# Designs tried in a protein design run: peptides against a protein of PDB entry 5FRP. Part 18

Target 1, 225 residues: chain A of PDB entry 5FRP
Amino acid sequence: VEWTESIPQIIATREDISKELNQALAKTFIDSDPRVRRTSVMIFNKVPVTEIWKNITNKAIYTSLLHLAREKHKEVRELCINTMAKFYSNSLNEIERTYQNKEIWEIIDTIPSTLYNLYYINDLNINEQVDSVIFEYLLPFEPDNDKRVHRLLTVLSHFDKKAFTSFFAFNARQIKISFAISKYIDFSKFLNNQESMSSSQGPIVMNKYNQTLQWLASGLSDSTK

## One batch from the design tools (peptide; made by RFdiffusion4, then SolubleMPNN)

Design b2_p27_2_s2
Fold by OpenDDE base, seed 1:
Parts: structure tokens; C-alpha cells; sequence
Structure b2_p27_2_s2 (fold): chain B 225 residues (1-225), chain A 27 residues (1-27)
């Protein structure tokens, strides 16, 4: 009974400490020293995503993180772009959407748009980095079609108009290739099964297989030029 | 504990901001 009575006091104390920590972190993200800003971003890399969501509750911190994607300091910007993409991916994989974290998710869901909008800066180094994080974290290789489609829909669901334009210009082809490869694998498995080949759907699958191969071959040839 | 790790990182960042340390924490 005595320990139960102490719980509210402990909770209150922890809340106060958490508020102070969040306030301090919010200040470090906007510090004039790029080393301090870099260190602040690194927290999101060194601490597990579950602990970040638990302990960082001030939405301004997440907004500041996203803002650093356009940081003038190259090292901080590059770190931020990689960090926010990875954090987005980890959040999708490990964090459930609840009523309590809704406001944070509203910010995190804008990360794909934030990244795709960086293409409008027209900087080759930034473009290369954005391409890299898209393929590594936002739209990673996934052999399961349902999972791949679900991830794609999640990424696109919060796009602004500019992000959609960039998506179609820079990444739509790669996504199509990934789907084609997945279908190729499925067709190959089907063709290796004698029972399936003897079925009524055999000729239909064979035709689709050939079309897929032709499309893939044409895409690969373009990549070699 | 991961929470303690976060607190330590924040402390170091604050010290850097205050000019108390020049230690590089980013890798």
C-alpha cells in the first residue's frame, strides 16, 4: 500500500524531469554551433527508436530535426537526412500508432515529403543522398508484394504536390523495376512446378513471364548506356 | 538503461553549447 501511494509522486517527478530534458534538447537543435546541432541529431541515431518516442515528447524537437535537412552546414545536413530517413523507417517498423503519439506521427509522416522536396534544391550531392536513403530506408527492397505495396502507399499517403512530382520524375522507374523483379520471381517459381504448368493457367502465366522478361531486358540495357 | 543514455547525451550537448567542453560526440 505504501509503495502504491508513492507512484503518483514518482510519476509527477519523472514528468518534470522529462519536460526539462525536452526543453534542453529543443535548445540544442537550434544552437548557433554546428557541432551542438550535430550532436543533437546524433541522439536519434544512438538511442533506440522506442526510447526516443517514449522520452522525446516535445513536437518542436521533431520539427527542428526535419528543418535541419536544409541546413547550410554540409555535415549536419547530411547527417540529418540520413538520420531522419532511418528514423522514419524504424518508426514504421517498431512504433504503433496510438492516440497519445498522434501529434508526433503527424510530423514523422511528413519525412518522405521533406526528403523528396530536397530535389528542388538541384544539388547533385543532395540528390544522390536522397536517392540513397529512399532505396535504403523509405522504399527498401521487399520481395513480398503485399508488404511492398503497403509501404509504398504509406509513403505516398502524406505527399504534397511537389513531392508527388519529384517521385514520378526520379523514383517511379525504380519502383516499377522492383515490382517487375518480384513478379519475375513468382513466375519462375510457377514455371518450375510441373503441376502448375499443366494447369489451365499455364499458358497465361508463360505469356506474362515473357512480357516481364522483355521489359526487364529493355530496362537493363538502358542502364548500361 | 537507454533512458540514461539519452540523458547523458543531452548533458554532453548542453555542456558543449555552454562552452564547457569541445569534445566531439558525433561519429
Amino acid sequence: as target 1 above (225 residues)
Amino acid sequence: EEEEKLKELLKKARQSAAGLTGKELAE
Scores: peptide ipSAE 0.080, ipTM 0.626, DockQ to the pose 0.016; fails the geometry check
Fold by OpenDDE base, seed 5:
Structure b2_p27_2_s2 (fold): chain B 225 residues (1-225), chain A 27 residues (1-27)
Amino acid sequence: as target 1 above (225 residues)
Amino acid sequence: EEEEKLKELLKKARQSAAGLTGKELAE
């Protein structure tokens, strides 16, 4: 009997805690101070994904997280991009889809599209970061074919038209990069051979090498900028 | 400070949830 009487209080306490948390986060994600926004994003990095899904139920918070990927403050934006990608991956791995969390999943499932849409900003630094998080979190290396295909299908299943376009463009770029790297290696081998450099083909190879380097440099953000 | 506060809130929420689950399993 005493136990039964304590249940309402516990439920009330839980609701209160949840309410306070959600209210606090909703405010901090839209705070004018970038430091506050940064701290808010860090919650998603430091707190286990299972606890986040359990305690953060306000859809607006997740929506706000996604919006920060395009914010003006560079540090917060970069953090957000990494965070949302990681959170997406962790959610896929650890969170079951249920009726209760369906609405949150609808938002989380848009993360891949959100990330791929960042390519349209045409910023080299952003592009590199997006490339990185795609390889690390969205479409990581997976030796199991079934798991790999399942992940790919999951990512693609919620793509908008723009995301698909960027996806194909990205794949095309990867092929080009791989080809360029292969050629770079070949050129390097050739250039290391002094006899080959003195040949009639030397200048031709050097020119192609320089073109390849220029192409690579144009596609990759200068690590020094 | 805000991060710590949020962590504490999450911890409390987790503890509360765990307590409820434990009690439900014990009936």
Scores: peptide ipSAE 0.037, ipTM 0.549, DockQ to the pose 0.012; fails the geometry check
Fold by OpenDDE base, seed 3:
Structure b2_p27_2_s2 (fold): chain B 225 residues (1-225), chain A 27 residues (1-27)
Amino acid sequence: as target 1 above (225 residues)
Amino acid sequence: EEEEKLKELLKKARQSAAGLTGKELAE
């Protein structure tokens, strides 16, 4: 009989702790001080994803996290972009979809779209960062074809029209970059051969090489055009 | 400071959950 009386108290304590945590986080994510916002974002980096999902149940916190991707403070924005991408990847890998966490997943599933939509800002630094997090977290290298396809489909399944458009544009750009890099390598090999340089093709190859380098140097800027 | 506070809250929450599970199993 005595143990039964202790259970409600424990449950109440847990609820109180959870409530307090969520209230605190909700406030810190929208704090006027960028340092406070930064610290809030860092929690998602320092706390295991399983614990985040378990203890952070206020959907507004996740919405606020995503919103910070477009905030004015550069450091917080950059941190947020990396954080949400990593969090998305970790969530896909470690968190099961249940009825209880459905509302949170609805928000988390928009992270890829949120990131791809950042390309429309037409900022080179943002574009580079988005490129980086896509390759590192959203669509990482996966040698298993089935897993790779599954991840891709998962990422695309919640795209809005704009994100889908940017996705195709990004892929097209990557193909071009890969081609350019290949050409660069070929040209470099050619240029390192003295016999080839002395040939009538030497100047032509040099010009193409320079054009390729120029394109590569500007390539990240053209992703949004 | 806020990070540490939140970490502590998470720790407490985990401990409370563990305690509840232990009591439920013993009953």
Scores: peptide ipSAE 0.033, ipTM 0.548, DockQ to the pose 0.011; fails the geometry check
Fold by OpenDDE base, seed 4:
Structure b2_p27_2_s2 (fold): chain B 225 residues (1-225), chain A 27 residues (1-27)
Amino acid sequence: as target 1 above (225 residues)
Amino acid sequence: EEEEKLKELLKKARQSAAGLTGKELAE
């Protein structure tokens, strides 16, 4: 743990990390102690993306990072999911695709698929986290149409079949959520108008609203878990 | 054109997702 904690500083101070260090780091990602694994993941959060790409050249480290998305230890898993999504986004923004880093990019380009494949675990907590990182890092809100399309194409271009399936389903869910929110707003407005509530439409609106709420609730995990 | 590429990819996605809904993934 102590050694792993020192790695961010080492990376920050050295322009070239030895093969031995990379090998050692690769081992920490698969260490039996979840604290060691956690610390290893944190390296990707503490070290600038440019320095990571420069100094971490062992492919096994990146593959191991992706594998931790399915880690049994909840804290490590959650950290990993956030980390890889953020790292992906930062890489797209800051790292050029070159011949030298092609092999690493081949791994990094699988992050979207890795994330979308987590939906198949059928865990509500994981699903919520994946949703969050998708909106925050993978497919962030982008008002520029060209940039938005470019990002979307980049993400989709490396999807496996399962990821495509999840993506489509996710989009369908988003539409429903959007609709639900819209209905909530409408209902709120309706409730503020007594005349509307006393109308023949009152009970109908109430019923639809309740159905919408039930649907929304079914997709939410227990925050206490 | 990127838009055409996107359309193609979306088409593939829809084909792959046959029978799945957002609700199914959420439950």
Scores: peptide ipSAE 0.000, ipTM 0.307, DockQ to the pose 0.045

Design b2_p27_2_s4
Fold by OpenDDE base, seed 1:
Structure b2_p27_2_s4 (fold): chain B 225 residues (1-225), chain A 27 residues (1-27)
Amino acid sequence: as target 1 above (225 residues)
Amino acid sequence: ELEELLEKLEKEARKSAAGLTGKELAE
């Protein structure tokens, strides 16, 4: 923790070696040792987004981060996927688009496409992780309709054809899950009412509730597998 | 692991700086 706090200070204090540091960091992202690559990714996770944008100016570093999403080493790949999704979300929330950072934004704006393209690998573990980061970071729950639509449009604005196709498939699944959850809640409310349970509809609702739970459990299990 | 990364970064930075000074001296 103390060291992580020192990194921004070191980068900020050594403006004279900032270029050299960026070059060195670019090399660590492509290092043959997965531990080095992992630690490099952790910089994006531990350092505040504002400090990253300020001090990391080499485009190759951001490009390398995106490439690690298809890393052979599982731990590095998983860390990278979570990190890049979180970094994207934080950047949207905290970083303004300027002329000076335009080139970096052009790379960062491809993160949604990069993530959705991972569905084509057809790996259940990767799919689960992509689902998770989409719900948590790319398209989080937002009660404000205008903000939700704006975020959605931002995510979609840089999609390639493949990402768009996978998005539609994923969105269809999300709608189904949302519908199932809504039914689950309604059934749970009904079951918690003793008067309703004593009604002629009680056994029917209980059966539907159990079916819904089984479906949700299977969907979650498939997502966990 | 973070300390190891810092050491590597410092080493690479020194190499890059030495390379730049070498180019400047050659220029």
Scores: peptide ipSAE 0.057, ipTM 0.574, DockQ to the pose 0.011; fails the geometry check
Fold by OpenDDE base, seed 4:
Structure b2_p27_2_s4 (fold): chain B 225 residues (1-225), chain A 27 residues (1-27)
Amino acid sequence: as target 1 above (225 residues)
Amino acid sequence: ELEELLEKLEKEARKSAAGLTGKELAE
């Protein structure tokens, strides 16, 4: 928290060196030390989105941030994926699109595609993380239909072909999971009712319940591993 | 880690500023 407060102060105090600071930051994002890269990414997490947009004007920084999503260093990569998703969401919520920030938005608008393209790496851990950030930040639950649709359209409007493919696959999976969970709940309720279990339908429901559990277990990476 | 980053940023900023000054002086 104290650090987060220091960066804006530094940036504000050093408006005259804003260009130099941006250049310096751009270098830290590509530093050979993963700790430096990690800390650089953390700036986007700790500094308010409005201050980031105001003070970070070098496009290379944003581009570098997106590239770190494919970082070999696991911790940096994971942090980056979470950071960029959150940053995207916060930007959509808090940053207006202006002529002045258009170039940065052009980069930020590619974050959804960048994330969905990570599915093609075919890494289970990455897939799980992408699923998580999509649910939490990219396409969060929104009870307001208009807002939900608007967000969805915004996300889709910048998709490349690969991202679309991944998106449809993901959605299909979500629907299946949702259905399975719903059935699981229904089955669980049924199984908890002794009268229902004693009925002729008991064995049938039990079988379906087991099938549902197996399906869920196969789709959910064993978090215990 | 943050302090280290800030130090690096400051160092790089100074280098960049010096480089710009050098280029401006050379132009």
Scores: peptide ipSAE 0.056, ipTM 0.579, DockQ to the pose 0.011; fails the geometry check
Fold by OpenDDE base, seed 3:
Structure b2_p27_2_s4 (fold): chain B 225 residues (1-225), chain A 27 residues (1-27)
Amino acid sequence: as target 1 above (225 residues)
Amino acid sequence: ELEELLEKLEKEARKSAAGLTGKELAE
């Protein structure tokens, strides 16, 4: 944490070597050692987003970060997916679009597409993680309708065709999940009522309840089901 | 791990700086 906090200071104090540092960092993102790659990704987690944008000016670093979403090393990949989603959200909230940072924004704006494209890998663990980061970072709960719509439009504005397809599939699944949860709640209320359980409908409701639970258990990991 | 990365970055930065100076001298 202290070092990460020192990175901006180091870069600020060594403006003369900032380019060289950026070049060096770019190399660490593609290092053969997964530990090095992991640590490189962690910079984006530990350093404030404003400082990252200020000091990391080599576009190759951002491109490499996005590429790690498909990393073979599971830990690095998972870290990268979380990191890039969070970084995207923080950037939207804290970084203004300027002429100077346009090239970086062009890369960052592809993060939503990059994430949604991961659904095509057809890996349940990846799907679950992507679902998680979408809810947490890309499309978080926002009570203000205007802000919510603006965020949604921002996310969608740079989608490729595949990302759109995944998005619609995901939303369809979310509707089903929401419905299932609602049913679960209703069933739970019913089951907690002794009079209802003793009724002829008791066994039927219990069966539906179990089916709902099974569906939820199986479906939450699959964005396409 | 972070310290190791910093050391590596510094090393690579020095190499990059040396390479740039060499190219500038060659041009």
Scores: peptide ipSAE 0.057, ipTM 0.576, DockQ to the pose 0.011; fails the geometry check
Fold by OpenDDE base, seed 2:
Order: sequence, then C-alpha cells, then structure tokens
Structure b2_p27_2_s4 (fold): chain B 225 residues (1-225), chain A 27 residues (1-27)
Amino acid sequence: as target 1 above (225 residues)
Amino acid sequence: ELEELLEKLEKEARKSAAGLTGKELAE
C-alpha cells in the first residue's frame, strides 16, 4: 500500500521521472518473470483509476495489459482479466473523455472486445471468468434504464464482429438461464403446494423440475453449450 | 513483490535517465 502510494508521488514530482517510469513499467509488463508481470498488473488494482490515467501515459502499457489476457501463465492471465474488466468499468465511471487521453481511451475501449474474444479460446475456465467479469464489471445490473442502455451502447460501440457474435451468444445463454430460473421458481412454488403435488400434474411438474435442475447444472458448468 | 517491482522500476528509470542524459550529452 505504501509503495503504491509512493508511485504517484514519484510520478508527480517530475515529468522526466514520469516518462522514465512509464518506460520502465512498459518493460515490466513484458518481463520474462511472471511475478514481475503479475506485480505490474497489480498496479492497476492498487492505484486509483484516476491516478493511473494521470500517471500512466505510455499507451504501450495499456496495450501490454490487454495482451496479458491471453498469457500462458494462468495466474497472471486470470489476474489480468479481472483487472482489465474492473479498470474498464472504473474508467467509464470516473474518467472523462478528453483530447489528451483520446489515445488511451482508444485502447481501453477495446477491453470489452478483448474479453469477449477470449470465448474463442474455448477454455471452460476462461469462459467462466469472462462471464463473471462481464456480469460484475462490464455490464453490471443497473436498475436505471437510461444508465443501463448507455453502458450497453458504450460497450457495444467498439465491438469487433467476433466480439459481437460472442456477445449475442452470451446473451442467448443468459436468456436461457433466466428462463430456466423462472421455471425453477415456478416449479418450486408448485412443489411447495401440497394440493398441487397431489394433482395429476404433480409428477409431470416434478419431472420438468428435475430436467430444469439438470439443465441448470450442466449449463452453468458448460458455458459452450 | 511490489517493493521489488518498485526497485526494478527505479533501476530501469535510472538507466533510462542515464541513457537519455548520455545521449543528450553526446549530442
């Protein structure tokens, strides 16, 4: 924590130091040691988004961050995926778009596409993580319709064709899940009613309930299906 | 780990600064 706090202080003192630090940081993101790369990514988690945007001006750092989403080292990759998603969300919420930061925004705006493109790796663990960060950071539940739509449009506005396809597939899955959950709730209500259970429909509903549970269990475990 | 990174960054920054100053001095 103290170290992370020291970085902004170091950067704030001299523009020349800032440039050098940015250059050094750019190198650490591509260091051969996964620990170094991990620590580099952690800067984005520990330093407030506003300070990151202020102090990290080398676009190569952001590009490198995004690239780490496909890193071979699992721990670094997973950290990176979470970090970049969170960073994207925080940036949308806290960072204004200006002429000065346009180049960085051009990179950051590709984060959603970068994440959705990870589905094409066809790795179950990656898929689950991507699902998680989408739900938590990219497209969080927002009760305000205007805000929700605005966020959605922002996310979609920079999608490539592949990301859009993945997005559609993901949404289709979510619709199915939501439908299944709705059915589950209905079945649960039905099953809790003893009078309904004693009816001729009882066994049928029970069967459907079990099928729904099985589907939910399989669907949650198998994101590719 | 973060401290180590900072040390590395500082070291690299110094190297970069020295390299830049060396180039500036050589120009």
Scores: peptide ipSAE 0.059, ipTM 0.576, DockQ to the pose 0.011; fails the geometry check

Design b2_p27_3_s1
Fold by OpenDDE base, seed 2:
Structure b2_p27_3_s1 (fold): chain B 225 residues (1-225), chain A 27 residues (1-27)
Amino acid sequence: as target 1 above (225 residues)
Amino acid sequence: SSEKEFNEEVEKLEKELEEKKLEEELE
């Protein structure tokens, strides 16, 4: 653990991390101690993406990072999911595709598929986390249409069949959520108007409002579990 | 409106990508 905690500083200060250090780091990702694995994942959060690509050349490290998305330890898994999504986004924005980094890109390009495949675990907490990282990192808000389309195409281009299925399911759900939110707003506006509430439609809209709230709430994981 | 437009664009692109993948698999 102590050794692994020093790695971010080493990566930040040294331009050439030795092959031996990369091999040692690769072993920390598969360590039996979840604290060691956690610390290893944190390297990707503490070190700039450009420095990671420059200094971490062992492809096994990246492969192992992706594998941690399905590990049993909840905290490490959650950290890993956020980390890989962010790392993917930062890599797309800051790292050029070259012949030298092609093998690493082949792994990194599977991150979207890896994340979307987590929906098949059928865990509400995991689903919510995946939803969150998709909106934050994979398909963030982009006002430039060309950049937005390019990002989307990049994300989709490396999907496996399962990821595509999950993607379509997710989008369908998002459309429903968006619709429900829109209706919630409309119902709320109606209910805030005293004249509307006193009308024959008042009780009907109140019922629809409650149903909409219940539906929205059911899609949200209990943050307490 | 922007979210709806985005979703429509995504759906369009998804269809195009699916069609392209299907074509590549048949080749």
Scores: peptide ipSAE 0.007, ipTM 0.304, DockQ to the pose 0.060; fails the geometry check
Fold by OpenDDE base, seed 5:
Structure b2_p27_3_s1 (fold): chain B 225 residues (1-225), chain A 27 residues (1-27)
Amino acid sequence: as target 1 above (225 residues)
Amino acid sequence: SSEKEFNEEVEKLEKELEEKKLEEELE
């Protein structure tokens, strides 16, 4: 049966083509043109996660993707941060851990640490973006407690020391924000009451109100940047 | 160029994906 003899050669050829494609793709992530890098990152957004895992087998591509989170080009960096967070979430949801994909998972499992480490850049815009992707992709709202805990443990299991520090700082900040918002509401209600405003507590509450507003505002990035 | 081949393959994959989405919407 002559057709059976051609199958190994076809498989070998496809493997070779796949390898060459992966090598070519790896080069695009480090291209000097930010448009090329952007296009490469967009592959991870446009192609289903299952197909990416199937066809992109060169670990250097994933490593390069993660590196772009610190890209100097703002647009590429922002795209990369969103992309890698989403890709991580999709991978956790759709990709099984096998012996064959272990090496790729070792890289993908570092995405949470990579993202949390961006807080050390001390850029307000980056911080806000990282906050956003954490809530949207890394630790999304999950009504099932077991699933939520499992996701959290998965995220934390590969943290480096810096990521843990940032994680706790982030959570502490969120608690403070929530508390500040609650106080803002309470102070606003108090100040809107004429009798309360005319009381001896009026000026004190007004001062606290202003402090709360200033604190909340200081955490927001300039919309013009 | 390897980049051109890559872009063509990506475009092919994107088309296949769009076709698959269309098939899922029609079912």
Scores: peptide ipSAE 0.016, ipTM 0.344, DockQ to the pose 0.010
Fold by OpenDDE base, seed 4:
Structure b2_p27_3_s1 (fold): chain B 225 residues (1-225), chain A 27 residues (1-27)
Amino acid sequence: as target 1 above (225 residues)
Amino acid sequence: SSEKEFNEEVEKLEKELEEKKLEEELE
């Protein structure tokens, strides 16, 4: 009976500790030292998503995480972009939507829009990273059509106008890239055939091959810069 | 030194979060 009477105090104490922890953590995300911010982001990367949702209840932390996607410090920004995308994917897969976590979900649901809006910065490195995390975490390959469509609809349902625009632009680019790659393969096969090379089409295909390579190369960030 | 301290603090926070989860699961 006495232990039962202590439970409310224990719960209250735990809540207080949790609150203090959340407050402390919230401060670290806005710390002037990039190393502190980096380490804070790493919490979201290292701690299981279920634990994060359970223990990190301060909305400001999530908002701050998302804000770091536009961080001036490159390393922190890059880490944040990867982390938030992964966190989003993990959340969709592992966290149920409840009344209690609704407010956090409202923030998390903005991650796709946040990411797609980064394209407007017009930075090649950022664009490449965003492309990568979209394919890896946001809209991963899913062989099940229903699941794929559901994920897509989930992602799109919270897009702002800018994100939609970026999304369509991205998709258009992907289609073009895929087409170019397909052509590259076809041209390569043709050029590897000696009989085809000796044909009247040989020079034409060679030219197209070179054009395709040039196009593909131009879309790739100059790794040498 | 500050980086180390910060990393240690983060590790501590991570551990605390995990411990809290374990406690909640045991309840």
Scores: peptide ipSAE 0.008, ipTM 0.266, DockQ to the pose 0.012; fails the geometry check
Fold by OpenDDE base, seed 3:
Structure b2_p27_3_s1 (fold): chain B 225 residues (1-225), chain A 27 residues (1-27)
Amino acid sequence: as target 1 above (225 residues)
Amino acid sequence: SSEKEFNEEVEKLEKELEEKKLEEELE
């Protein structure tokens, strides 16, 4: 009978340890040493999403993670961007929305907006990375139309105005890129045909080919072209 | 220190996860 009286204390102790752990972890995300911050971000990559949600209950950790997307340290920033995008996708796939995790979901649901807002920094490297994580994690290829639409709606559901604007700009750019690539392929096929090259259209297509290459080479992040 | 305890718990969790992964690979 005496052992049963100790169980509540053990449970309480474990909760305390968990709290202390969360507090300690929260501090590491704002550590002055980028290596410490990096290590903290890596936890989200190394630990399964289900375990993260179970063990990391301090919302400050998640908010701090999101803030690192604008980190000055390039490696930490890049890692963070990839990590949060992947974490978002995994969370959508594996974590149910409950009353208990609602506050964390409120933060996680801002990840898409956070990422799309990075386009306004107007940094080529950041833009390319954001493009990459969008295709890989946020809006991955999904053959099921209903699932694809549901994912899209989920991603858009918490967008701010700026995120929507960047989203549309991104899509417009992607359409242009896709078109350019298609034309590049067509032009390449034309140029590989000797008869076509000898035609009056040969020089014209060559010029268009070069223009297409130049446009593509100007950077994937240029939404204005 | 809370940091040391944190690191120990993280290592423990990582080890448990590795063990679980190994168990899943064996099933």
Scores: peptide ipSAE 0.014, ipTM 0.332, DockQ to the pose 0.010

